# Peptides against a protein of PDB entry 9GMZ: the designs that were tried, part 83

Target 1, 343 residues: chain A of PDB entry 9GMZ
Amino acid sequence: TGFPLELLTRPATERLAYFENYTVAHPRLKEVYEILMRTIAEPAGASFIFVYGASGVGKTTLRLRVEQKLTELALPKLESDRARVPVVGIEAIAPESRYFNWKEYYTRALITLEEPLIDHKFDYGVRGISRDNFGKINVESKVVAPALRRALENALIHRHPDVFFVDEAQHFGKVASGYKLQDQLDCLKSLANMTGILHCLLGTYELLTFRNLSGQLSRRSVDIHFRRYCADSPEDVQAFKSVLLTFQQHLPLAETPNLVDHWEYFYERTLGCIGTLKDWLKRVLSDALDREATTITLKDLQKRALSVAQCQKMFKEIQEGERQLSETEADVQNLRSALGLGA

## One batch from the design tools (peptide; aimed at target 1 Y22 L29 S242)

Design b2_p30_7_s1 (made by RFdiffusion4, then SolubleMPNN; from b2_p30_7, 18 letters changed)
Fold by OpenDDE base, seed 1:
Structure b2_p30_7_s1 (fold): chain B 343 residues (1-343), chain A 30 residues (1-30)
Amino acid sequence: as target 1 above (343 residues)
Amino acid sequence: DELLDRLRRAEAALAEAERSKNLTEPEVGL
């Protein structure tokens, strides 16, 4: 089943929005979704979940799909507990300065947690946090980071989400010294412990540095590797071709383009990352709709493709992350052998 | 689950498309 054919008579904005909102199912997304949903339901004393994988693998799509599902599952309980929020998700901002902006983080987290027009006004016990006439939270510039933290702790305790998502969480690690990275981890650990709320950090392979810095976090964390598709695996190639066929069927164009026959070119320019593929096709679709084109061509793909140099850089970053994981597995085996535990 | 049903439909559609190609590629006997 393809896109609704009535979209061909609709404005370019509606056609593009259809494709943007369409989630393609694929084996790795399903696997990570099932593991993440199970871990949120039964955290077994975990305070953190780490979801790591290549840039553009689809982590944001995973988060949004889990947020939707947790909201749907919570609806019957939300009728009885109007103070509860089922899930909260934010994106960590890359700091403009050498240091992570905790004031901005706490402000964004508090705004997102309170964006639901929940009838119950909660007093955060902090002067300079107010709601406007539209129920939006306003934080006065005079409010300091420790006061915003206390407001967020109180809000998280009161709203009691099943999970707190932080996307692009590698931005916590973008500090000029390893000492400051430890301070960030201790701050996050303290927030999770004070609130009793499960935190899920989604990000690149740079999140692996968080695991090495805190042996105490490792005891209270669950790790989920969101793998890309690999061209050396026949099953992964078949899954990638299936994704291309699904995108081909869901591009709202008069003539269905043959993407599957060009699978090697799509693989070369996406490295098996489905998010990178979707973003590329979205840009190409936008250009085609702006020209009132009946289909997309190889020339249209080439205009919006990542350069070979960009792909080579991204591939080196992926290989380094995959190598660090393989070394960690080998180090566990070496540690077991050194402890007299058989391999 | 909607994701499971979408995945199964995508896999079935690929298998059908590949069968249709193998039927339409003439055996160019070398």
Scores: peptide ipSAE 0.164, ipTM 0.703, DockQ to the pose 0.025
OpenDDE base, seeds 2, 3, 4, 5: peptide ipSAE 0.031, 0.030, 0.008, 0.008; ipTM 0.537, 0.564, 0.314, 0.292

Design b2_p30_7_s2 (made by RFdiffusion4, then SolubleMPNN; from b2_p30_7, 12 letters changed)
Fold by OpenDDE base, seed 5:
Structure b2_p30_7_s2 (fold): chain B 343 residues (1-343), chain A 30 residues (1-30)
Amino acid sequence: as target 1 above (343 residues)
Amino acid sequence: SDLEAQLARAEAALERARASENLEEPEVGL
């Protein structure tokens, strides 16, 4: 089914918002969603889930969908347990400095966990953390990172989320010279262990460096690879074309653009990453709506496409990540073979 | 009540979820 035809009479802002909020349930997203939901339901003693994949593969979309579903599933229980928060999700911010800002991280986590509408106002016992008259958490500048950590630990214990999401988690890997990435992992590990809360870190293939450094976390972590679509797989090409078909039906324009006929060009400029595709189409739709255009042209696509240089850079980063994973898979296979276990 | 406001936010999050839950499966049929 296409977009609601009523949108054609609505303001450009509403049309754009419709497409922005629209999500295609493409096969890789469904697969990763199912694995992630199952792992959250049955962590089997895991303290961490690592979700890694290309930039623009759709990790943020995955997170938001899981957050929604966990919230829905928790609604009947929230009537009896009004202190509970079913899920908490934050985005790790790229540090302005050469090191990850833990104070900012803890502050953002506390603000996100402590929604204004939670009936059970928790007193953190930390001087300089307060709620304003609107119930919004205020953290005074004098509050130090160890105090914010204790506040977050207490809040996570009190609110008992099924999972704590950290998007763009590769930013934990940004350590100053002389600091070890291991110290960041040990910090997160301690937070997960002290609270009993499952942590899900979503990030680029740079997250593999973070994952591989912690041989101690490997026994307590689940890995989920969010793969892109590959042009050498007929099945992946078909899935990518089907996504293009779905997007063309959901662009709120008077004339349905033929995106599918240009699938190779879309693939060239997205590398099989559906988030990159959606963001591209959103930019092109915005331009079309601003011009009151009836459809999207190839020229409109070309104006908002990633440059060849950007695609080449992204592709190198993807190839390096995929190579590291393939080597790991080969090592597992070699170990199995050496143990006399079949392929 | 604060519960009604929490439910209304959960419902508005659910409506934003459902408005985004036009998770159309790509048509298996090209």
Scores: peptide ipSAE 0.030, ipTM 0.463, DockQ to the pose 0.066
OpenDDE base, seeds 1, 2, 3, 4: peptide ipSAE 0.014, 0.014, 0.006, 0.008; ipTM 0.413, 0.316, 0.361, 0.396; seeds 2, 3 fail the geometry check

Design b2_p30_7_s3 (made by RFdiffusion4, then SolubleMPNN; from b2_p30_7, 16 letters changed; failed a check: too like the target's own chain)
Amino acid sequence: DDLEAQLRRAEEALAQAERSKKLTPPEVGL

Design b2_p30_7_s4 (made by RFdiffusion4, then SolubleMPNN; from b2_p30_7, 16 letters changed)
Fold by OpenDDE base, seed 1:
Structure b2_p30_7_s4 (fold): chain B 343 residues (1-343), chain A 30 residues (1-30)
Amino acid sequence: as target 1 above (343 residues)
Amino acid sequence: DDLLAQLARAEAALALAERSKKLTPPEVGL
């Protein structure tokens, strides 16, 4: 079943919003979703979950689906415990400066955790944190990062989410010259330990650098690799074609475009990353709707495609990340062999 | 449940589309 045919009589804004809100299911998304949901339910003393993979693989889609599901599962408990928040999710911002802004991070986390509609408002014991007349958290510019951290720790303890999500978490790795990436990890570890809240960091393969810096984090961390689809795997090619077929059926256009026949061109310009594919199709759909077009053409796709130079850059970053993971697997095998444990 | 059902529908639809293409000459797409 494709899109609702009634959308063809609706404004361009509603047609675009339908496609933006539509989530295509695919094997890698399902696999990572099942692992992540199981790990959140049974963390087994883990304090961190790392979800790493290529830019545009679909990590934000995964986060949003898990947030939705955790909220749905918590509804019966939230009737009895009105202070509880089931899940909190934020995106880490790329710093404008050469260092990660912890003050901004704590402020954003606190604002997200303390929604205006939340029952059982409490005092943080921090001067310069208040609620406005609409119940929105206001943080005065004079409030320092250590005070915001204490407020966030108290809020996390009081609201007790099942998990705290941080998307684009590779931005914690942006440290000024002379600062150590280790200090950023020790800050995150301390926050998780003080609150007892499981943290899930989603990001690019740059997150692998975090894992290697702390042997103590490694012992309390679960790793989840969100893989792209590979053109050398027949199963991955079939999954990618199935995604294209689903997208062509869910583009709210009068004539269904044949995306599947162009699968190699879509693969060349997305590297098997479904998020990159969806964002490309959104841009092309927007252009088609602005022209009141009945369908999309190869020329429309070409106009909004990533350049060959952009694809080559992204592919090098992916290959380096995939290489680092394969080396880690080889190091584990070498360690097992050296311990007299069979490979 | 929803993701599983969506996957099964997408896989079934692809298998049907591939079977139909073996029976009909490729219409010049896009």
Scores: peptide ipSAE 0.193, ipTM 0.709, DockQ to the pose 0.028
OpenDDE base, seeds 2, 3, 4, 5: peptide ipSAE 0.170, 0.128, 0.110, 0.149; ipTM 0.706, 0.662, 0.665, 0.692

Design b2_p30_8 (made by RFdiffusion4)
Pose (drawn by RFdiffusion4):
Structure b2_p30_8 (pose): chain A 343 residues (1-343), chain P 30 residues (1-30)
Amino acid sequence: as target 1 above (343 residues)
Amino acid sequence: PETEVEGTLDKTEAELREEVKELREQLEEL
């Protein structure tokens, strides 16, 4: 397999768009996708899905793909329920203040729930907020956060989304003190419990500070780790080389450059993160198409790679996250002994 | 466009994580 040969006659813009729209279902992403879909289809009391992963591992692409896939299920279902949004997805806003702005979060979440059939919803539940009949949801600055949240709860329980996505969930950790971390997530827990809607939280390894704050949160959450490819296990190395081969075969050029020979350098500057690899390859391809190059040289790769210090910070954070998320037989045995079960 | 890449994955750590979670829930019931 490979890129369509017809693209050679087309201008560089078509090649670049093709490579941008190209995706690879590498094993780690496939497994994480399968687990996430299975868990969304049947939460069974869980009120959170945590998707931990390093920067550039592909959390956003996973969210987008699962959003598209779930939207397919909604079309047959729509014949039964005219007013139902299948998936709602938003991003957590990094606040300028010391603490996360819950009012802005509620405002944006309610805004994202705009639909053309707004007549079906009628009143949101509290005065002071309504659509301006121009397709935009208007909220009043005098409306307080408890009333806005109540309106969001009513809107969510009316629409009943399958899953609620909060991309970049590490921004929830912006607090004004050292004790507000548990409350920051308890608010979202209460919202999810009352609305009966699973809140899937995606973020980098900084999200691990939101892991196990309380037993209630521990039970109301499901951990999904989007692990990067590690050089320690040969199987992961084989997979990383294989991803490079797929990219080598699928980037539009006159002749396919050799990338497997330089797999060590790629891993050095990407740490196995597939998104970081594709961003680098797309940048190099764009640089090469400017000069109409027929192949990719090592010099081109080195020109637009990542700095050593940046990769050192990436690895430090990744090591900390993998150390925190590691599970061993020793932990199982310790828990068995402490539980008093034995063996 | 999409292409699948085949590979073998070790699922033992993920299974251990499920077992640790279940044992912690039972410990909290005491």

Design b2_p30_8_s1 (made by RFdiffusion4, then SolubleMPNN; from b2_p30_8, 10 letters changed; failed a check: too like the target's own chain)
Amino acid sequence: PEVEVEGVLDRREDRLREEVQNLRSALEEL

Design b2_p30_8_s2 (made by RFdiffusion4, then SolubleMPNN; from b2_p30_8, 12 letters changed; failed a check: too like the target's own chain)
Amino acid sequence: MEVEVEGVLDRREDELAREVQNLRSALEEL

Design b2_p30_8_s3 (made by RFdiffusion4, then SolubleMPNN; from b2_p30_8, 13 letters changed; failed a check: too like the target's own chain)
Amino acid sequence: PEVEVEGKLDRSEERLAVEVQNLRSALEAL

Design b2_p30_8_s4 (made by RFdiffusion4, then SolubleMPNN; from b2_p30_8, 13 letters changed; failed a check: too like the target's own chain)
Amino acid sequence: MEVEVEGVLDRREDELAREVQNLRSALEAL

